# Peptides against a protein of PDB entry 6B4E: the designs that were tried, part 35

Target 1, 295 residues: chain A of PDB entry 6B4E
Amino acid sequence: TNFDKISKMFWHYKDKIAQIKQDIVLPIKKADVNVRNLLSRHKRKINPKFGQLTNSNQQLFKIQNELTQLINDTKGDSLAYHWILNFIAKAVVHQAETEVRVKPESALPLGKLTLYLLVQFPELQELFMARLVKKCPFVIGFTCEIDTEKGRQNMGWKRNNENKWEDNTSYDERMGGILSLFAIITRLQLPQEFITTTSHPFPIALSWHILARICNTPLNLITNTHFVILGSWWDAAAVQFLQAYGNQASKLLILIGEELTSRMAEKKYVGAARLRILLEAWQNNNMESFPEMSP

## One batch from the design tools (peptide; made by RFdiffusion4, then SolubleMPNN)

Design b1_p11_7_s4 (from b1_p11_7, 4 letters changed)
Fold by OpenDDE base, seed 5:
Structure b1_p11_7_s4 (fold): chain B 295 residues (1-295), chain A 11 residues (1-11)
Amino acid sequence: as target 1 above (295 residues)
Amino acid sequence: MLPLPIDASIE
């Protein structure tokens, strides 16, 4: 693992967020009134769609089609198109922070929708990854110290208007929600219509990167959050990960479930305890995946 | 750091 490269990637996306604000968000405020009105209407129509997802593929396809139409309506203006994609990127991550956080299995329909949009609209990929890295650096295996204000900010910690940091549980749950979504995306197959023409934008190899990079992270930087997000990842993708990489996957799961938890045993992290339970369930041939979606 | 099942140089 080259942590210098990871750090450069992290800052690339942090800079991308600033660039998005400068080149997309702010300029649209000065755009033609017709464009602004269009985007306002579309924003109102798009926002509720993510909450309308269920465990139904039929419902998923309906929403996919509706969003596709709404996005296509903006393609006549490049700035408007990029603005709406950036809005969608933010909305998807927000859904992970709120709904997936409390109902991890909801990551499956959300992930399917997101993957579809990422392939249909390739310009969404960079916007989405930038938002993910900003809010949850764990998606690229980035970790820094959190004993400073800047360190906490870099790791996606939020402060309220009273300059008080969010509580540990809130942070852990948000990170888990976002990571669950990303994990699902990495383990999903491309929609049938794209399999022969397009490569997966965020393939299962990125899950490998997450696990490997965490295993290579200095132990003094490992926190409860690392174990929480590993547990979230496990629920979301472990079965498919094993299917993809076989024995190599098994070795890595043992590393995070047994070795990493053992190395940090003195900390008595709750997240580590849960990960240990997941490992034990697997050892007893009881590894589970999220339920498949209904027709 | 933990030993990885593959080359540690791989990102």
Scores: peptide ipSAE 0.039, ipTM 0.761, DockQ to the pose 0.130; fails the geometry check
Fold by OpenDDE base, seed 4:
Structure b1_p11_7_s4 (fold): chain B 295 residues (1-295), chain A 11 residues (1-11)
Amino acid sequence: as target 1 above (295 residues)
Amino acid sequence: MLPLPIDASIE
């Protein structure tokens, strides 16, 4: 693992966030009133869609179609189009931070919707990835020290209105929610309509990167959060990961579940304990996945 | 760092 490369990738996306603000978000505020009104209306229509997802594929397809139409309505203006995609990227990640956080299985319909949009609107890919990395650097296997304010900020820690850091549990859960979504996306098959015409934008190999990079992370930088997000990833993608890579996947799962947890045993991380439970369940042929969606 | 006992490693 080349951590310099990962760091460069991290900062690339941090810079991308700044660019998005400068080139998309701020300019639209000065755009023609008709454009602003259009986007405001679309924003209001789009925002609730993510919360309307259920375990129903029928509902998913309905929402996909509705969003597709709304996004297409903006294509006549490049700035408006990119603005709405950026809004969607933010909204999806926000949904992961809130809903997926408390109901991990909701990552499945959200992930399916997101993957569809990523393929249908390729310009969303960079915007979405930038938002993911900003909010949850774990998605690219990046980690840094959190002993400084800057370090915590880089790792996606939030402060409240009183300038107090969020509690560890809140942070862990948010990171878990976001990573669950990303993990789901990586292990989903492309929709049938795209499978022969395009490659997967965020394939299962990216899950491999997450696991491998965390395993290679200096142990002094490993926190409870690392184990929490690995557990979240496990629930979201371990079954499909094993299907994809077979014996190679098994080795990596053992590495995170056994070796990494053992190396950090002295810390008595709750997340590590859970990960060991997941490992044990797998060893006992009781690995579980999220239930498939209904028709 | 943990060694990755995999035949085809991905960074």
Scores: peptide ipSAE 0.040, ipTM 0.766, DockQ to the pose 0.096; fails the geometry check
Fold by OpenDDE base, seed 2:
Structure b1_p11_7_s4 (fold): chain B 295 residues (1-295), chain A 11 residues (1-11)
Amino acid sequence: as target 1 above (295 residues)
Amino acid sequence: MLPLPIDASIE
């Protein structure tokens, strides 16, 4: 694992966030009134769509079509198009922070929708990844110290209106929710209409990177959050990960479930205990996955 | 840091 490369990637996306604000968000405020009105209307229509997802493929396809139409309506203006995609990127991540954190299996329909949009609108990919890395650096296997204000900010910790840090449980749950979504995206097959013509934008190899990079992280930087997000990843993608990489996948699962938890046993992390339970379930031929969506 | 008993080409 080249941590310099990971760090460069992390800061690339941090810079991208700043660029998005400067080049997309701020300029739209001075755009033509008709464009601003269009975007305002579209924002109101798009926002509720993510909460309307169910475990139904029929409902998913309906929402996919509706969003596709709404996004296509903006293509006549490049700035408007990028603005609406950035809005969608933020909305998807927000949905992961709020809904997926309390109902992890909801990541499946959300992930399917997101993957469809990422392929249908390639410009969404960098916008979405930048937002993911900002909110949850674990998606690229980045870790830094959280003993400083800057370190906490880099790792996606939030402050409330009173400038107090969020509690550990809230942070862990948010990170778990976001990572669940990302894990689902990495393990999903492309929609049938794209599978022969398009490469997967965030393939299963990115899950490999997450696990490998966490394993190579200095132990003094490993926290309960690392185990929480690994558990979230496990629920979301472990079955499909094993299908993709076979014996190599097994080695990584054992490494995180057995070796990493053992090395950190003195910390008595609750997340580590849960990950150990997941490992044991797998060893007993009882690895579970999220239920498939209904027609 | 943990050694990775995996194919380095996949990393």
Scores: peptide ipSAE 0.035, ipTM 0.759, DockQ to the pose 0.116
Fold by OpenDDE base, seed 3:
Structure b1_p11_7_s4 (fold): chain B 295 residues (1-295), chain A 11 residues (1-11)
Amino acid sequence: as target 1 above (295 residues)
Amino acid sequence: MLPLPIDASIE
């Protein structure tokens, strides 16, 4: 693991966020009133769609079609198009922070929708990844110290209006929700209509990166959050990860479930305890995945 | 840092 490269990637996406603000978000505020009104209407129509997802593929396809139409309506104006995609990127991550946080299995329909949009609208990919890295650096295996304010900010910690940090549980759950979504995306197959013409934008190899990079992270930087997001990843993708990499996958699962938890046992992290339970379930041939969606 | 197996250490 080359941590210098990971750091460069992290700061690349931080720069991308700043660039998005300067080149997309701020310019739209100065655009003509017709464009602003159009985008306002579209935003109001798009935002509820993510909450309308269920465990139904039929409902998913309906929402895919509706969003596709709404996004296509903006393609005549490049700035408007990029603005709406950036909005979608933010909305998807927000849905992960709120809904997936409390109902992890909801990551599946959300992930399917997101993957579809990422392939249908390739310009969404950089916008989405930038937002993910900003909100949850764990998606690229980035970790820094959190004993400083800047470190906490870099790792996606939020402050309220009174400048108070969010509680540890809230942070852990948000990170788990976001990571669940990303994990699902990495393990999903492309929709049938794209499988022969397009490569997967965020393939299962990115899950490999997450696990390997966390295992190589200095132990003094490992926190309860690392174990929480590993548990979230496990629920979301462990079965498919094993299918993809076989024995090599097993080695990584043992490393995170047994070795990493053992090395940090003195900390008595709740997340680590849960990960141990997941490991034991696997050892007893009781590894579970999210249920497939209904027709 | 955990010592990763060589064959599983590549990111």
Scores: peptide ipSAE 0.042, ipTM 0.777, DockQ to the pose 0.135

Design b1_p11_8_s3 (from b1_p11_8, 3 letters changed)
Fold by OpenDDE base, seed 3:
Structure b1_p11_8_s3 (fold): chain B 295 residues (1-295), chain A 11 residues (1-11)
Amino acid sequence: as target 1 above (295 residues)
Amino acid sequence: VLTPPSLEPSI
């Protein structure tokens, strides 16, 4: 694992966030009033759509079509188009932080919707990845120390209005929600209409990178959060990961489930205990995945 | 089965 390359990637996306603010978010505030009004209306229509997702493919397709139309309405103005895509990127991540956090299986419809949008609107890919890395650096296997304020900020810790850090449980659950979404995206097949014409923008190989990079992370930087997000990843993608990489996948699952947890046993991390339970379930031929969506 | 990336874990 080349940690220098991972760090460069992390800072690339941090810089991208700053660029988005400068080149998209701030300029739109000075845009023509008609453009601002259009975007305000579209924002109000788009935002509820993510909460309207269910376990129904029919409902998913309806929402896909509605969002596609709303986004297409902005294509005549490049700034407006990029603004609405950035808004969507933020909204999707927010949905992962809130809904997926409490209902992990909701990552499936959200992930399907997101993957569709990422393929349909390629400019969303960099905007979305930048937002993911900012909020949850674990999606690229980045880890730094959290003993400093800057370290905590880099790892996506939030402060409230009183400048108090969020509690550990809230952070862990929020990271788990975001990682669940990303894991789902990496293991989903492209929609049928894109399979022959487009490569997967965030393929299953990115799940491999997450696991491998965490396994290679210095042990002094490993926290309960690492095990929580590995458990979230496991629920979301372990079955499909095994299907994709076979014996090599099995080795990596054993490394995270057995070896990494054993190395950190003295810490008695709750997330590690859960990951051990998942490993044991797999060893007993009882690995579960999220249920498929209804027609 | 796909060929995994060359990134190997070492713990």
Scores: peptide ipSAE 0.030, ipTM 0.702, DockQ to the pose 0.940
Fold by OpenDDE base, seed 5:
Formats: C-alpha cells, sequence, structure tokens
Structure b1_p11_8_s3 (fold): chain B 295 residues (1-295), chain A 11 residues (1-11)
C-alpha cells in the first residue's frame, strides 16, 4: 500500500473543501437577490426529501424526479448549480451521520438516490467525495494518529462548544453510518438508464481499496473504529463483494475477520468482537444482506 | 498465512 498516495488524496479533498467555501459558498452570499431567493426556496424543498426515503422503490423514483427537477432549475447559473450540488452533498452525508447511524439498512435507499444523482449530475462527484473524506477518511482508507488535536480533526472527530471531543461511541457510530452509505454506493449497479452509457463513479473496487488499505495500516494506528467501520461495511456490501471478486474477496474477508482481529485481540475491541461474529456467521453459511426494497 | 492484498484489486 502506498500511503503517500493516500495521504495526497486525503489532503487533495481537504483542500477541495476550502476551495468550495471560497469559490462557491462565499460568492453566493453576494449574488443577485433573485438567485439567493431561488436557492433558499430550493434548499427548503430539497432538505426534507432525504428523510422521505423509505424501503419503497416507487417512493425513491418519486424523490429522484423531484430532486432532478429542482437541481435542473439552477442550471441557468453555474454558481447556483454548484451551490445546490454542494448543499446536496452535505445533506446526504448528514443523513448518513444521523439516520444511517441508527438504522444501517436505510443506507440502501439513500445510496440508490445518491448514486442516481452522482450519475445524473457529474459535478456532484468531487463535491460529494470531498465531503466524505472530510467527515470520514476511512472511505479512502486513510488513517493517522489521533493523539493530537490536529490528528483527531483530520480523522473527522468533532468538538462541542466546550471544546470537548465527542464520545468514542458517537464517533464510531457516525463513521459507521457514513461508511455504510459509501459501501452501499460502491456495490450498487447503475440505474438501468445509465448502465450502458456511463461508468460507475464509485465502483466496487473502492471497497477493495478500503479493506486492503486498512489491512496494511500500521497496527499501532488501528482502533476500535476501524473494526466498527469494517463491520458496517460487511453488513452493507460483503455479499455483493463476494459476488464481484469471488475467491479474492474471500481471502480479504478472512484477512479482516480473522487475521486483523487476531492481531489486535489484546485490545479487546468491541468492534473486533462483532466482526468475528460476522465472520463466523459467514463460515456457517449465514451471511446476510440488507433487505431488498419493495416495488 | 494469507498474503495481504495489494492496494489494487486483481481483475
Amino acid sequence: as target 1 above (295 residues)
Amino acid sequence: VLTPPSLEPSI
């Protein structure tokens, strides 16, 4: 694993976040009043849509169409268009941090919606990835030490108004939620209308990178969070990952489930214990996937 | 002992 390349990618997206603020967010504050009013109305209409997702494909398609129309209304102004996409990127990640965190299977409809939007509006891809990496560096297999304030910030830890770090459990759950969403996106097929014309923007290979990079991470940097997000990934994508890579996938699942957990056994991480249970379930031919969505 | 996977998947 080339950690220098991963680090460069991490900082690229961190810099992209700063650029987005300068080039998109701040300029809109000085934009024409009509543009600002349009975006304010659209923001209010868009924001609740993510919470309206259910296990219904019919409902998903409805929301896809509504969002598509709302986004298209902004295309007449490039700055407005990029602003609304950045807003959507933030909203999707926020939904992962809040809803997927507590209900992992909700990643499926959210992931389907997100993948549709990523393909329909290609400019969303960089905005979304930048937000993901900022919030959850695990999506690219980046890890750094968290013994410093800067290290914790880089790994997506939040501080409250009293400068107190969030609880370990809260951090683990947020990271798990975000990673569940990303894992789902990587394992989904493109919508039927795009499958022959467009390449998948975040393909299953990115799941391979996550697992491989974590396996190659120095053991002194491995925390409970790594095992939590691996468990979240497993629930979201392990079945489809095995379908995609067959025996190679099996070897990698054994590496994370058996070898990595064994190497860290002295730490007695709760996330590692759960991952062992998932491995054992698979070995007993009881690997589960999220329920399929209804029509 | 399993060989660690490469950064890139084998296709």
Scores: peptide ipSAE 0.029, ipTM 0.674, DockQ to the pose 0.148
Fold by OpenDDE base, seed 1:
Structure b1_p11_8_s3 (fold): chain B 295 residues (1-295), chain A 11 residues (1-11)
Amino acid sequence: as target 1 above (295 residues)
Amino acid sequence: VLTPPSLEPSI
């Protein structure tokens, strides 16, 4: 694992967030009033759609079509188009932070929707990754120290209005929610209409990178959160990961489930205990996945 | 089964 490369990737996306603010978010404030009004209307229509997802593919397809139309309405103005995609990127990640954290299986319909949009609107990909990395650096296997304010900020910790850090449980759950979404995206197949024409923008290989990079992370930087997000990843993608990489996948699952947890046993991390349970379930041929969506 | 990425894990 080349940690310098990972750090460069991390900072690339951090810089991208700043660039998005300067080149997309701020300029729209000076755009034509008709464009601003259009975007305000579209924002109001788009935002509820993510909460309207269910375990139904029919409902998913409906929402996909509705969002596609709303996004296409902005293509007459490049700035408006990029603004709406950036809004969507933020909204999807926010949905992961709020809904997926409490209902992990909701990552499946959200992930399917997101993957569709990422392929249908390729410009969303960098906007989405930038938002993901900002909120949850674990998606690229980045870890830094959290003993400093800057370190915590880099790892996506939030402060409230009183400048108090969020509690560990809240942070863990948010990271787990975001990681669940990303894990789902990596293990999903492209929609049928794109399989022959487009490569997967965030393929299962990115799950491999997450696991491998965490396994190679210095132990002094490993926290309960690492185990929580590994558990979230496991629920979301372990079955499909095993299908994709077979014995090599098994080695990684053993590394995170047995070896990494054992090395950190002295910390008595709750997330590690859960991951051990997941490992045991797999060893007993009881590995579970999220239920498939209905037609 | 896919070919694994060229990233070898070690702890």
Scores: peptide ipSAE 0.030, ipTM 0.703, DockQ to the pose 0.950
Fold by OpenDDE base, seed 2:
Structure b1_p11_8_s3 (fold): chain B 295 residues (1-295), chain A 11 residues (1-11)
Amino acid sequence: as target 1 above (295 residues)
Amino acid sequence: VLTPPSLEPSI
C-alpha cells in the first residue's frame, strides 16, 4: 500500500470540496433570480425523496424517475445542474449519517438509487466522492492521527456549536452508516439498462482497497472506529465480496477478522469483538447479507 | 471470480 498516494487522493478531494464551494455554491447566490427560484423549488422536492425509500423496487423506480426529471430540468444551465447534483451528493451522505446509522439495511435502497444517479449523471461522481471522503475518509482507506484538532477534523469528527467534539459512539455510528452506504454501492450490479454500455463508477475493487489499506495501516493509528466500520462493511458487502474474489476475498476477511483483531486484543475494542463474532459466524457457514428488495 | 486489484495487504 502506497500511503503517499492515498494521502494525495485524500487532499485532492479536500481541495475539491473547497473548489465546489467557490465554483458552484457561492456563484449560485449571484445567479439569475429565475435560476435561484428553480433551484429552491427543486431542493424542496428532492429533499424528502431519500427518506421515502423503502424495501420496494417499485418505490425505488418511482423515485429514480422523479429525481431524473427534476435533475434534467436544470440541464439548461450548467451552474444550476452542478448545484443540484452537489445538493444531491450532500443529501445522500446526510441520509447515511442519520438513517443508515440506525438501520443499516436501509443502505440497500439508498445505494441502488445513488448508483443509478451516478451512472445517469456522471458529473455526480466527483461531487459524491469528495463529500464521502470529507465525511468519512475510511472510504478510501485514509487514516491519520486524531490526537490533534487538525487530525480529528481530517478524520471527519464534528464539533457542536459549543466547540465540543462529538462523543466516540456518535462518531463511530456515523462512520459506520456512511461506510455501509459506500460498501453497498461497490457491491451492487449496474442497473440492467447500463450493464453492457457503462463501467461501474465505484466497483467492488474499492472494497478491496478499503480492507487492504486498513490492514496495512500502522497499528498505533488503529482505533475502535476502524473495527466498527469493518463490521459495517462486512454486513453490507462480505457475501458479494466473496462471490467476486473467492479465495483472495477469504484471505482478506481472515486478515481483518482474525489477524487484525488479535493484534489489537489488548485494547479490548467493542468493535473488534463484534468483528470477531462476524468471523466466527462465517466460519460456521452462517454469513448473512441484507435481505433483497421486494418488487 | 474477478481478478483482485494489485494491492497486497500486510499486517
Scores: peptide ipSAE 0.030, ipTM 0.702, DockQ to the pose 0.936

## One batch from the design tools (peptide; made by RFdiffusion4, then SolubleMPNN)

Design b1_p12_1_s1 (from b1_p12_1, 8 letters changed)
Fold by OpenDDE base, seed 1:
Structure b1_p12_1_s1 (fold): chain B 295 residues (1-295), chain A 12 residues (1-12)
Amino acid sequence: as target 1 above (295 residues)
Amino acid sequence: MNPMLLEDPPPA
């Protein structure tokens, strides 16, 4: 693992966030009133759609079509189009931080919707990845020390209005929610209409990178959060990961579930204990996946 | 952790 490359990737997306603010968000505030009104209306129509997702594929397809139309309505103005995509990227990640956090299986319909939009609107890909990396650097296997304020900020820790850091449980759950969404996206197949014409924007290989990079991370940087997000990833993607890479996947699951947890045993991390339970369930031929969506 | 661990995935 080349950690310098990972660091460069991390900072690339941090810079991209700054660029988005400068080139998309701020200019719209000064744009023509008609454009601002259009985007305000679209924002109000788009925002509820994510909460309307259910375990129904039929409902998913309905929402996909509605969002597609709403996004297409903005294509006549490049700035408006990019603004609405950036809004969607933020909204999807926010949904992961809130709903997926408390109901991990909700990542499946959200992930399917997101993957569809990422393929249908390729410009969303960079915007979405930048938002993901900013909020949850674990999605690219980036880790830094959190003993400093800057380190915590880099790892996506939030402060409230009183400059108090969020509690560890809140951070862990929020990171788990975001990573669950990303894990789901990586293990989903492209919709049938795109399989022959488009490459998967965030393929299962990115899950491999997450696990491998965490395994290669210096142990002094490994925290409870690492185990929490690995557990979230496991619930979201382990079954499909094994299907994709077979014996090589098994080796990597053993590395995170057995070896990494054992090396960190002295820390008595709750997340590590959970990951050990997941490993044991798998060893007993009881690996579970999220339930498939209904027709 | 494991010197044999590859950064890149095997063929899927």
Scores: peptide ipSAE 0.293, ipTM 0.862, DockQ to the pose 0.169
Fold by OpenDDE base, seed 2:
Structure b1_p12_1_s1 (fold): chain B 295 residues (1-295), chain A 12 residues (1-12)
Amino acid sequence: as target 1 above (295 residues)
Amino acid sequence: MNPMLLEDPPPA
């Protein structure tokens, strides 16, 4: 693992967040009043859509069409278009932090919607990835120390209004939710209309990178959170990962489920215990996946 | 297995 490259990628997206603020978010405040009014109305219509997702493909397609129309309405102004996409990127990640964390299977409809939008509106890809990396660096396999304030900030830890860090459980759950969404996106097939004409923007190979990079992370940097997000990834993508890479996938699953957990056994991490349970279930031919969506 | 050798996925 080239950690220098990973670090460069991490900081690239951190810089992208700053760039988005300077070039998109702040300038729109000075834009024409008609543009600002349009965006305000669209924001109010768009935001509820993510919570309206169900296990129904019919409902998914409805929401896809509605969002597509709303986004297309902004294309007459490049700044407005990028602003609405950035809003969507933030909203999707927020949905992962709040809903997916408590109901992991909700990542499937959310992931399908997100993947559709990423392909339909390619400019969303960098905006979305930047937000993901900021909130959950695990999506690119980045890890740093968290015994400093800067380290915690880099790893996506939040502070409240009293400048108090969030509790470990809250952090673990948020990271798990975000990673579940990303894992789902990586293992989904493109919609039929795009399969022959477009490459997958975040393919299953990115899941491979997550696992491999975590396995190569110095053990002194491995925390309970690493095991929590690996468990979340497992629930979201392990079945499809095995389908994609076969025996090589199996080796990597054994590395995270057996070897990594064993090396960290002295820590008695709850997340590690859960990951071992998932490994054992797989070894007993009982690997589960999220249920497919209904028509 | 050396995890460093697994950085990149096998061919699809």
Scores: peptide ipSAE 0.293, ipTM 0.859, DockQ to the pose 0.175
Fold by OpenDDE base, seed 4:
Structure b1_p12_1_s1 (fold): chain B 295 residues (1-295), chain A 12 residues (1-12)
Amino acid sequence: as target 1 above (295 residues)
Amino acid sequence: MNPMLLEDPPPA
């Protein structure tokens, strides 16, 4: 079934995370001191750059160039190269969890930067996707029960130092932030320099899968979070999604905005209410997209 | 429309 495929994909990336730890992260701790020093310096230079993004393309290009140089400096050592890419993957997702969750439009510059790096450094793609799936399984349309500790863990719920689960609002916001980033990436065009030479690593089709898979999810597994992330996706990508798939996109938007919300109406989910508002805005020809970045 | 029929995107 489609669900079996999704589950296999989910566990593939969970295994990838374990593999990354074993084959990349842990070995670096035992690497030559010069390599460790290099990576420490690079980490310190790279980490703040994601927070330096603005709505300026000029600033974006500056950061892209700086990161490119820093990453290229590690290519002489394969382990170092993969380590720095894994670090970047983690940092990007972390930025989505912290900044995008409170300022969704910040997903646009972050997404542009990320897409550039994914194309420029193809080895980043699996590292990034593994991190995304670990933190937010919704990016591949995976859902499981959260009645067990393992289920919650699989769905990306976090515990604090006292082993208490994060509150629902925090979880919803984090998932929304991560999903916003992913949605943006899927709807962005490749940078002009890559259009003729490279296929999009995470194309708009992946947004289709997210929506369709959520629509096909057993209703007993649908939570407020599903509607929150659908709303986040909508803000991030609905306009471009409609441009890509036309009438078929419209049908799918109606399915999530009207049909799915109606089926879950008894739950009175706040996220569902917001999604209905977005649907109504669209029906009134008031669908909005994030503003384009400045030159 | 049946969502099960929409698992794969249409041609772009």
Scores: peptide ipSAE 0.292, ipTM 0.859, DockQ to the pose 0.174
Fold by OpenDDE base, seed 5:
Structure b1_p12_1_s1 (fold): chain B 295 residues (1-295), chain A 12 residues (1-12)
Amino acid sequence: as target 1 above (295 residues)
Amino acid sequence: MNPMLLEDPPPA
């Protein structure tokens, strides 16, 4: 693993966030009043859509169509179009931090919606990835020390208005929620209408990168959060990961579930204990996936 | 951890 390359990628997306602010978010404030009004109305219509997702494909398709129409309404103005996509990127990640955090299986409908939008609107891809990396660097297998304020910030830790860091449980759950969403996206098939004409924007290979990079991370940087997000990933994608890579996938699952947990046993991480349980369930032929969505 | 662990996935 080339960690310098990963760091470069991390900072690329951090810079992208700054660029988005300068080139998209700030300029829209000076845009024509009609454009600003349009975007305000669209924002209000778009925001509740993510919370309206259920385990129903029918409901998913309805929301996909509604969002598609709302986004298409902005294409006449490039700045407005990019602004609404950036808003969607933020909203999707926010939904992962709130809903998926408490109900991991909700990542499936959210992931399907997100993947559809990523393919339908390719400009969303960089905006979404930048937001993901900023909020949860684990999605690219990036890890740094959290002994410094800057290190914690880089790893997506939040501070409140009193400059107090969020508690460990809150951080772990947020990271787990975001990673669950990303994991789901990587293991989903493209919608039927795109499967022959478009490459998957975030393929299952990215799940491989996450696992491999974490396995290669210096042990002194491994925390409970790493095991929490690995457990979240496991619930979201392990079955499909095994289907994709077969024996090689099995080896990697054993590495994270057995070897990595064993090497860190002295820390008695709760996340590691859960990951061990998932490994044992798999060894007993009881590996589970999220239930499929209803028609 | 494992010297044989590759960052890149195996061929599809």
Scores: peptide ipSAE 0.295, ipTM 0.859, DockQ to the pose 0.148

